# Ledger of designs, part 104: peptides against a protein of PDB entry 3V4L

Target 1, 386 residues: chain A of PDB entry 3V4L
Amino acid sequence: GQPLAKDKVALLIGNMSYWEHPKLKAPLVDVYELTNLLRQLDFKVVSLLDLTEYEMCNAVDEFLLLLDKGVYGLLYYAGHGYENFGNSFMVPVDAPNPYRSENCLCVQNILKLMQEKETGLNVFLLDMCRKRNDYDDTIPILDALKVTANIVFGYATCQGAEAFEIQHSGLANGIFMKFLKDRLLEDKKITVLLDEVAEDMGKCHLTKGRQALEIRSSLSEKRALTDPVQGAPCSAEALVRNLQWAKAHELPESMCLKFQCGVHIQLGFAAEFSNVMIIYTSIVHKPPEIIMCDAYVTDFPLDLDIDPKHANKGTPEETGSYLVSKDLPKHCLYTRLSSLQKLKEHLIFTVCLSYQYSGLEDTVEEKQEVNVGKPLIAKLDMHRGL

## One batch from the design tools (peptide; made by RFdiffusion4, then SolubleMPNN)

Design b2_p14_8_s4 (from b2_p14_8, 8 letters changed)
Fold by OpenDDE base, seed 3:
Structure b2_p14_8_s4 (fold): chain B 386 residues (1-386), chain A 14 residues (1-14)
Amino acid sequence: as target 1 above (386 residues)
Amino acid sequence: MKVELVSTDPELSE
């Protein structure tokens, strides 16, 4: 019979905004496009941008809680990385320069923990460099991996090589995702699919002799990302997993705010990623005596590190939101919350209405506090322990 | 480190 997945869970991490290292661009588009493709494949996807070491550890821990016997686990990482002694290290955005293994997440440690969950398939897609880090002489004594015969690594580059992104004037995929996205939906054994991606990458003149996909697999069975999920969740654990994932993707409900002046504001929310939300405000009703009226969001929790200069933009693109802009209402003010994983409390903020009456020169302000609870990934309390 | 490849090749902009 066709193999069945008990469930399918993916964690996608894109690190770009490094503190002590060169900034990247491709992970933004790569994580977004891969999220949409994996959702079409019935994966439960958590998509996260710009994680610190601590936040990456917690994201992995939460991902591991979603894993169980026969579940397909996929980890995608796009960012800086290195490989020492056959161990792959994902570099968090807060990693020092130089970074060491103590500042980074070891993929083989994650694999060990996935094997303890008796997963049906373990897929790692690593869009990072595999150069040795000469500043890290640590030889990790890894415990022997179990012989599970269900492991697939897709490395964007060869051992000891660099991974590249293509510099465009606009948004572009990394080289690996450019080719992966075209094949990801194919009903093929995952190793066959990745081999076809490797052939397609090999035709690219820019990557020739610079970057080639490496596939490392122990996968003894025909398993595909297209494998159907087993029907209705029969176990309490499956129900808990589904509820936990659903919580991490719950947006605040749109609100209609009514001000004393008779102005009505629509407050709306959109998810770009599991840790990135767009807030938008629009004036839905204005009394005719009010000639000018603007609704600003302000007074965000300090944990979100929101610069007011980047809030309340006339376009989503001015916030750095290029991917979901087509799905947003027009003629709003837009604010991008890019670090929802840092939110320790409820998302409380102020909606400030600034308006002017006909024949009065003075601007009037009204304020309303809004509590939208914990949006998206903030429901998982990924900051627990800070 | 992951490195930006500068390409002016239009075939890669699609």
Scores: peptide ipSAE 0.120, ipTM 0.756, DockQ to the pose 0.085
Fold by OpenDDE base, seed 5:
Structure b2_p14_8_s4 (fold): chain B 386 residues (1-386), chain A 14 residues (1-14)
Amino acid sequence: as target 1 above (386 residues)
Amino acid sequence: MKVELVSTDPELSE
């Protein structure tokens, strides 16, 4: 029969905004497009941008909680990285310069933990450099991996080589994702699909002799990303997994705020990523005696590090939201919360209505506090040390 | 480290 997945779970991490290292651009588009493709493949996708070491550890731990016997696990990483002694290290955004293994996440350690979950398939897609870090002489003592015959690595580059981004005038994919996205939906064994991606990438004149896809697999079965999920959740663990994933993707409900002056504001929420939410406000009713009226969001939790200069913009693009802008309502004020993983408490903020009456020169203000609970990834409490 | 290549090739912009 066709192989079945018990479930399909993906963690996608895109690190771009490094503190001590060159900033990247491609991971934004790559994580977004891969998220949409994996959702079409019935994956439960957690998509995260710009994680610290601590936040990356917690994201991996939460991902491992979603894994169980016969579940397909996919880890995608786009960012800085290195490879020492056959061990791949993902570099967090807060990593020092130079970084070492102690500041980074070892992919082979994650693989070990995935093997302990008795997963049906383990896929690693690593869009990072595989060059040796000469500042890290640490030989990680890895425990011996189990022989599970269900492992696939797609490395965006060869061993000891660099991975590249191509600077375009606009938003563009990384080289690996450019070719991967065109084939990802194909009903093929994952190693065959990646081999075709390697051939397509090998035809690219820009990467020829600089970057080539390496496939490392121990996959004895015909497993595909298209393999159907086994129907109704057959176990209590599958129900818990579905509930945990649903919590990480729950948006606040849209609200209609009514002010004393008779102005009505619609407050809405959209997810760009699991840790990135857009708040939008629109005036849905205004009394005729009010000539001018604006609704601003303010007083956000300090943990979110929201710069007021980037809040309350007339377009999503002015907030740095270029990908979801087409799906957002028009004629709003937009605010992008890019670090929801940093939210320890409920998201409480103020909606400030500023308005002017006909024949009065003075601006009047009314304020309402809004509590929307813990949106998206903030429900996983990634700040509570496990 | 991932390195940004400035492509001067206009065919990549499609």
Scores: peptide ipSAE 0.105, ipTM 0.723, DockQ to the pose 0.086
Fold by OpenDDE base, seed 1:
Structure b2_p14_8_s4 (fold): chain B 386 residues (1-386), chain A 14 residues (1-14)
Amino acid sequence: as target 1 above (386 residues)
Amino acid sequence: MKVELVSTDPELSE
């Protein structure tokens, strides 16, 4: 019979906004497009941008809690990285310059932990450089991996080589995702799918002799990303996994705020990623005696590091949100919360209505505090160790 | 449009 997945879980990490290293652009689009494709494949996807070392460790730990016997696990990473002695290191955004193995996440250590979960399939898609880091002389003594015959690595580049992004005047994919996205939905053994992606990339004149996809596999079975999920959750663990995933994707309900002046505001929420949310405000009712009014959001938790200069924009694009702007209502003020993983408490903020009456020169302000609980990834309490 | 490949290697941005 066709192989069945007990469940399908993916963790996607895109690091771009490095502190001590060059900023990237492709991971934004790559994580977003891959998230949408994996959702069509019935994956439970956690998508995270711009993680520190601590936040990456916690995201991996939470991902490992979703893994169990016969579950398909997929880890995608796009960002800076290196390879020493056949070990792949993902570089967090807070990594020092130069970075070392102690500042980075070793993919082979994650694989070891995934093998302990008796997973049905382990897929790693690594969109990072594979050059040696000459500042890291650490020879990791890794324990021997178990022979599970269910591992697939898709490396965006060859050993000792670089990965590239295409800089256009707009949003662009990395080279790997550009070709992967066109085939990802195909009902093929995952290694065959990646071989076809490698052939498509090999026809690209831009990357010829600079970047080539490398596939490393021990996969003995005909497993595909299209393999159906086994029916109704028959175990307590499957129910827990479904609940944990649902928590990481639960948006706050939209609210209608009523001010004393008779103005009504709609407050809405949209997910861009598991750690990135757009707040939008719109005036849905205004008394005729009020000639002008605006609804601003302010007083965010300090943990979110929200710059007021980037809040309350007239377009999603002015917040840095280019991907979900089509699905957002028009004629709002928009605020992008890009670091929901940092939220230790409930998301409490102020909605400030500024308005003017006909025939009065002075502006009046009314304020309401709003508590929306823990949105999206903030429900996983990834900070429980600090 | 000129398509530029940019390395994701931090060492090549110098």
Scores: peptide ipSAE 0.067, ipTM 0.692, DockQ to the pose 0.517
Fold by OpenDDE base, seed 4:
Structure b2_p14_8_s4 (fold): chain B 386 residues (1-386), chain A 14 residues (1-14)
Amino acid sequence: as target 1 above (386 residues)
Amino acid sequence: MKVELVSTDPELSE
């Protein structure tokens, strides 16, 4: 019969905004597009951008809590990385220069932990360089992996080689995601699908002789990403997993704020990623005696590192939100919260209405505090491990 | 448009 997944869970990490290393661009688009594709495949997807070492560890730990017997686990990473002695290291955004294994997450350690969960399938998609890091002479003593025969690695590049991104004036995928996205929805054994992606990369004049996909697998069964999830979650563990995922994706409801002057503001929320939310404000009612009014958001928690210069923009794109801008209402002020994983408390902020009456020179301000609880990934309390 | 491939290797992006 067709294999069934008990559930399907994916963690996607895209690191771009490195502190001590060159900034990347492709991971933004790659994580977003892969998220949408995996959702069409009935994956529970956690998508995270720009994680520190600590935040990456916590994201992996939370992902491992979602894994159980017969669950399909997919880990995607796009960012800087290296490979020493056949061990793949994902580089966090706060990694020093030079980085070492102690500053990075070892993929083979994650695989070991996934194997302890008795998963139905383990897929690793690693869109990173695989060069040796000559600044790290550490030979990791990894415990021997179990023989589970359910493992697939898709490496964006060959061992000792570089991964490339496409730079142009707009948004572009990395080379791997550019070809992967065209086939990801195909009902094929995952190793066959990846082999076809490898052929497509090899036929492309841009990538030919520069980047080639490496497939490493121990997959004894015909497992596909299209494999259906087994019906209603009957186990307590499946219910917990569904609740945990739902918590990580709960967006605040839109609010209608009423000010004393009679102005009504719509406050809305949109998820770009599991740790990235857009707040938008719009004037939905204005008394005729008010000639000008603007509704801006301020007084965010300090843990979110919100630069006021990038808040309250007339377009989503001016906030750095290029992907969800089509799904957002027009004629708002937009603010992008890109670090929801840092939020320890409830998201409390101020909506400030600045307005002017006809025939009065002075601008009047009214303020309303808004508490939206813990949005998206902030509900997982990724900081509780300290 | 010239599509440039840029390495994601921090050592070669200088």
Scores: peptide ipSAE 0.149, ipTM 0.732, DockQ to the pose 0.467

## One batch from the design tools (peptide; made by RFdiffusion4, then SolubleMPNN)

Design b2_p15_1_s1 (from b2_p15_1, 8 letters changed)
Fold by OpenDDE base, seed 3:
Structure b2_p15_1_s1 (fold): chain B 386 residues (1-386), chain A 15 residues (1-15)
Amino acid sequence: as target 1 above (386 residues)
Amino acid sequence: METVELVSYAAELPE
């Protein structure tokens, strides 16, 4: 019969905004496009941008809670990375220069933990460099991996080589994702799919002789990302997994705020990623005696590090939100919250209405505090313990 | 022609 997955879970991490390292761009697009493709494949996807070491550890821990016997687990990472002694290290955004293994996440350690969950398939898609880090002389004593015959690594590049993105004036994929996305929905054994991606990537003239896809697999079964989820009644564990995923993806409900002056504001929310939310405001009713009226959001929790200069933009694109702009209502003010993982408390902020009456020179302000609880990934309390 | 730049995912570590 066709292989069945008990469930399908993916963690996608894209690191771009490094503190001590060159900034990247493609991981934004790559994580977004891969999220949409994996959702079409019935994956439960957690998508995260710009994680610190601590946040990456917590994201992996939460991902591991979604794994169980016969579940398909997929980890995608795009960002800086290195490989020492056959161990792949994902570099967090807060990693020092030079970084070491103590500042990074070892993929093989994650694999060990996935094997303890008795997963049906373990897929790692690593869009990172595999160049040796000579500043890290640590020989990791990894515990022996179990022989599970269900492991697939798709490395964006060969051992000791670099992975690349193409930077131009617009948004573009990294080299690996550019080719992966065109085949990801194909009903093929995952290793066959990746081999076809390798052939397609091999036609890229820009990376010829610099980057080539490497497939490392112990997969003995004909498993595909297209394998259907087992439709049996949800075990208690499957229900818990579904609830945990749903909790991490719950948006605040849209609100209509009414001010004393008679202005009505629509406040709405959109998810770009599991840790990135756009807030948008629009004037839905204005009394005729009010000639000028602007609604802006302010007084965000300090944990979110929101620069007011980047808030309340006339377009989503001016906030850095290029991907979901088509799904947003037009003629709003937009604010992008890009670090929801940092939120320790409820998302409380102020909606400030600035307005002017006909025949009065003075601007009047009214404020309303809004509590939207913990949106998206903030519900997982990824900062529990700091 | 827009200059297409190939950016490495290798961090420039100190020499």
Scores: peptide ipSAE 0.379, ipTM 0.818, DockQ to the pose 0.771
Fold by OpenDDE base, seed 4:
Structure b2_p15_1_s1 (fold): chain B 386 residues (1-386), chain A 15 residues (1-15)
Amino acid sequence: as target 1 above (386 residues)
Amino acid sequence: METVELVSYAAELPE
């Protein structure tokens, strides 16, 4: 019979905004496009950008809590990385220069923990470099992996080689994702799918002799990303998993704010990623005596590190939100909250209405505080140490 | 022709 997944869960991490390393661009696009494709494949997807070491550890721990017997687990990473002695290290955005294994997440350690969950399939898609880091003399003592015969690694590059993105004037994918996205929805054994991606990538003249996909697998069954999820959640654990994932993807409801002057504001929310939300404001009603009227958001929690210079933009693109801009309402002011994983408390902020009456020179301000609870990933309380 | 640049995911480690 066709294999069944008990559930399908994916963690996608894209690191770009490194503190001490070259900034990347493609992980933004790659995580977004892969999220949309995996959702079409009935994956529960957690998508995270620009994580510190601590935040990456917590994201992996939360991902492991979503794994259980017969669940398909997929980890995608795009960012800086290295490989020492066959161990792959994902580099967090706060990693020092030079980085070492103590500053990074070892993929093989994550695999060990996934094997303890008795997963149905473990897929790692690693869009990172695999060059040796000569500044890391640490030989990791990895515990012996279990023989589970359900493991697939798709490395964007060969051992000792580099992975690349294509930078041009617009948004572009990394080399790996450029070819992966065209095949990801195919009903094929995951190793066959990745082999076809390797052939397609091998035709790319830009990366020929510089980057080639490597597939490392121990997969005894014909498992595909298209494998159907087993029906109703049959266990308490499956119900908890579904509830936990649903909480991590719950947006605040849109609000209609009414000010004393008679102006009405629509406050809306959109998810770009599990840790990235766009807030938008629009004037939905204005009395005729009010000639100018703007609605600003301000007074965000300090943990979010929101620069007011980047808030309240006339377009989503001016906030750095290029991907969801088509789905957003037009003629708003937009603010991008890119670090929801840092939120320890409820998201409380101020909506400030600035307006002018006809025949008065002075600008008037009215303010309303808004509490939207914990949006998206902030509901997981990733700051709670286990 | 837009100049396509390949950017490596290898961090420049100090020499």
Scores: peptide ipSAE 0.371, ipTM 0.817, DockQ to the pose 0.723
Fold by OpenDDE base, seed 1:
Structure b2_p15_1_s1 (fold): chain B 386 residues (1-386), chain A 15 residues (1-15)
Amino acid sequence: as target 1 above (386 residues)
Amino acid sequence: METVELVSYAAELPE
């Protein structure tokens, strides 16, 4: 019979906004597009942008909690990285310059932990560089991996080489994702799919002799990303996994705020990623005696590090939200919360209505505090280790 | 011709 997955879980990390390293752009698009494709393949996807070392460790720990016997696990990473002695290191956004293994996440350590979960398939898609870091002479003593015959690495580049993005006048994919996305939905053994991606990427004149896809596999079975999930989750573990994933993707309900002046505001929420949410406000009712009114969001928790200069924009694009803007309501004020993983408390903020009456020069303000609980990834309490 | 720039995912480490 066709192989069945007990479940399918993916963690996607895109690091772009490095503190001490060159900023990237493609990981935004790559994580978003890959999320949509993996959702069509019935994956439970956690998508995270711009994680610190601590936040990456916590994201991996939460991902490992979703893994169990016969579950398909997929880890995608796009960002800076290096490879020393056959060990791949993902570089967090807060990594120092120079970085060392102690500042980074070792993929082979994650693989070891995935093998302990008795997963049905382990897929690593590593869109990062594989150059040696000469500042890190640490030889990791890795424990011997189990012979599970269910491991696939898709490296965006070969050993000692670089991975690239193509920057155009607009949003663009990394080189690896550009070719991967066209094949990802094909009902093929994952290694065969990646071989076809390697052939397609090999035709790219821009990266010829600079980047080549490398596949490392011990996969002895015909397993595909298209393999169906085993029917209704009857196990307690499957129910817990479904609840944890649902918890990490629960948006706040839209609210209708009523002000004393008779103005009604619609407050809405949209997910861009598991740690990125758009808040939008719109005037849904205005008394005729009020000539102008605007609804601003302010007084966010300090942990979110929200710059007021980037809040309350007339377009989603002005907030840095280019991907979900088509699905958002028009004629709102938009605010992008890009670091929901940092939220330790409930998301409490103020909606400030500024308005003017006909024939009065003075602006009037009314304020309402809003508590929306813990949105999206903030429900997982990734900070419980502090 | 749109200027295509390749950006490396290699961090610039000090010399």
Scores: peptide ipSAE 0.382, ipTM 0.824, DockQ to the pose 0.739
Fold by OpenDDE base, seed 5:
Structure b2_p15_1_s1 (fold): chain B 386 residues (1-386), chain A 15 residues (1-15)
Amino acid sequence: as target 1 above (386 residues)
Amino acid sequence: METVELVSYAAELPE
């Protein structure tokens, strides 16, 4: 029979806004495009941008809670990285310069934990450098991995080499994602799919002799990303997994706020990533006696580091949202919350209506506090320490 | 022709 996945879960991490290292651009586009493709493949996708070491550890731990026997697990990482002694290290945004293994996440440690879950397939897509870090002399004594025939690594580059993004005017993919995205939906064994991606990348004149895809696999079975999910979740564990994923993707409901002056606003929410949400406001009713009115969002939790100068923009693009702008309603004010993983409490904020009556020179303000609970990834409480 | 630049995912570590 066709292979069945018990479920399909993906964690996608894109690190760009490094504190002590060169900033990247492509991981934004790569995580977004890969998220949309994996959703078409019936993956439960958690997509996260710009994680600290602590936040990356918690994201991996939450991902591992979604894994179980026969589940397909996919980890994608785009960002800075290195490889020492066959161990791949993902570099968090808060990593010092120089970084060491104690500041980074070892992919082989994650693999060990995935093998303990008896997953049906483990796919690692590592869009990072594999150059040795000479500042890290640590030889991780990894416990012997279980002999399993369900592991696939797609490395964006070969051992000791660099991975690249293409920077030009506008949005661009990393080199690996540029070729991966064109084949990812193909109903092929994952190793065959990656071999075809390697051949396509090998034709790229820009990276010829600089970057080459490496495939490492123990996969003895015909497993594909297109493999159907086994029917209705019949186990308690599958129900819990579905509930945990649903919590991490629950948007606040759109609200109609009514002010005492008779102005009505629509407050709406859109997900860009699991940790990035757009808030938008629009005036839906204005009494004729009110000549001008604007609805601003303010008083966000301090944990979100929202700069008021970047809030309440006339376009999504002015907030730094270039990918979802086409799917948003027009003629709103837009605010981008880019660090929802940092939210410890409920998202409480103020909607401030500023308005002017016909024949009065003074502006009037009305305020309403809004509590939308914990949106998206904030429901997982990734800040609750171990 | 748009100038295409390749940016490495290798961090610039100190020498």
Scores: peptide ipSAE 0.380, ipTM 0.818, DockQ to the pose 0.750

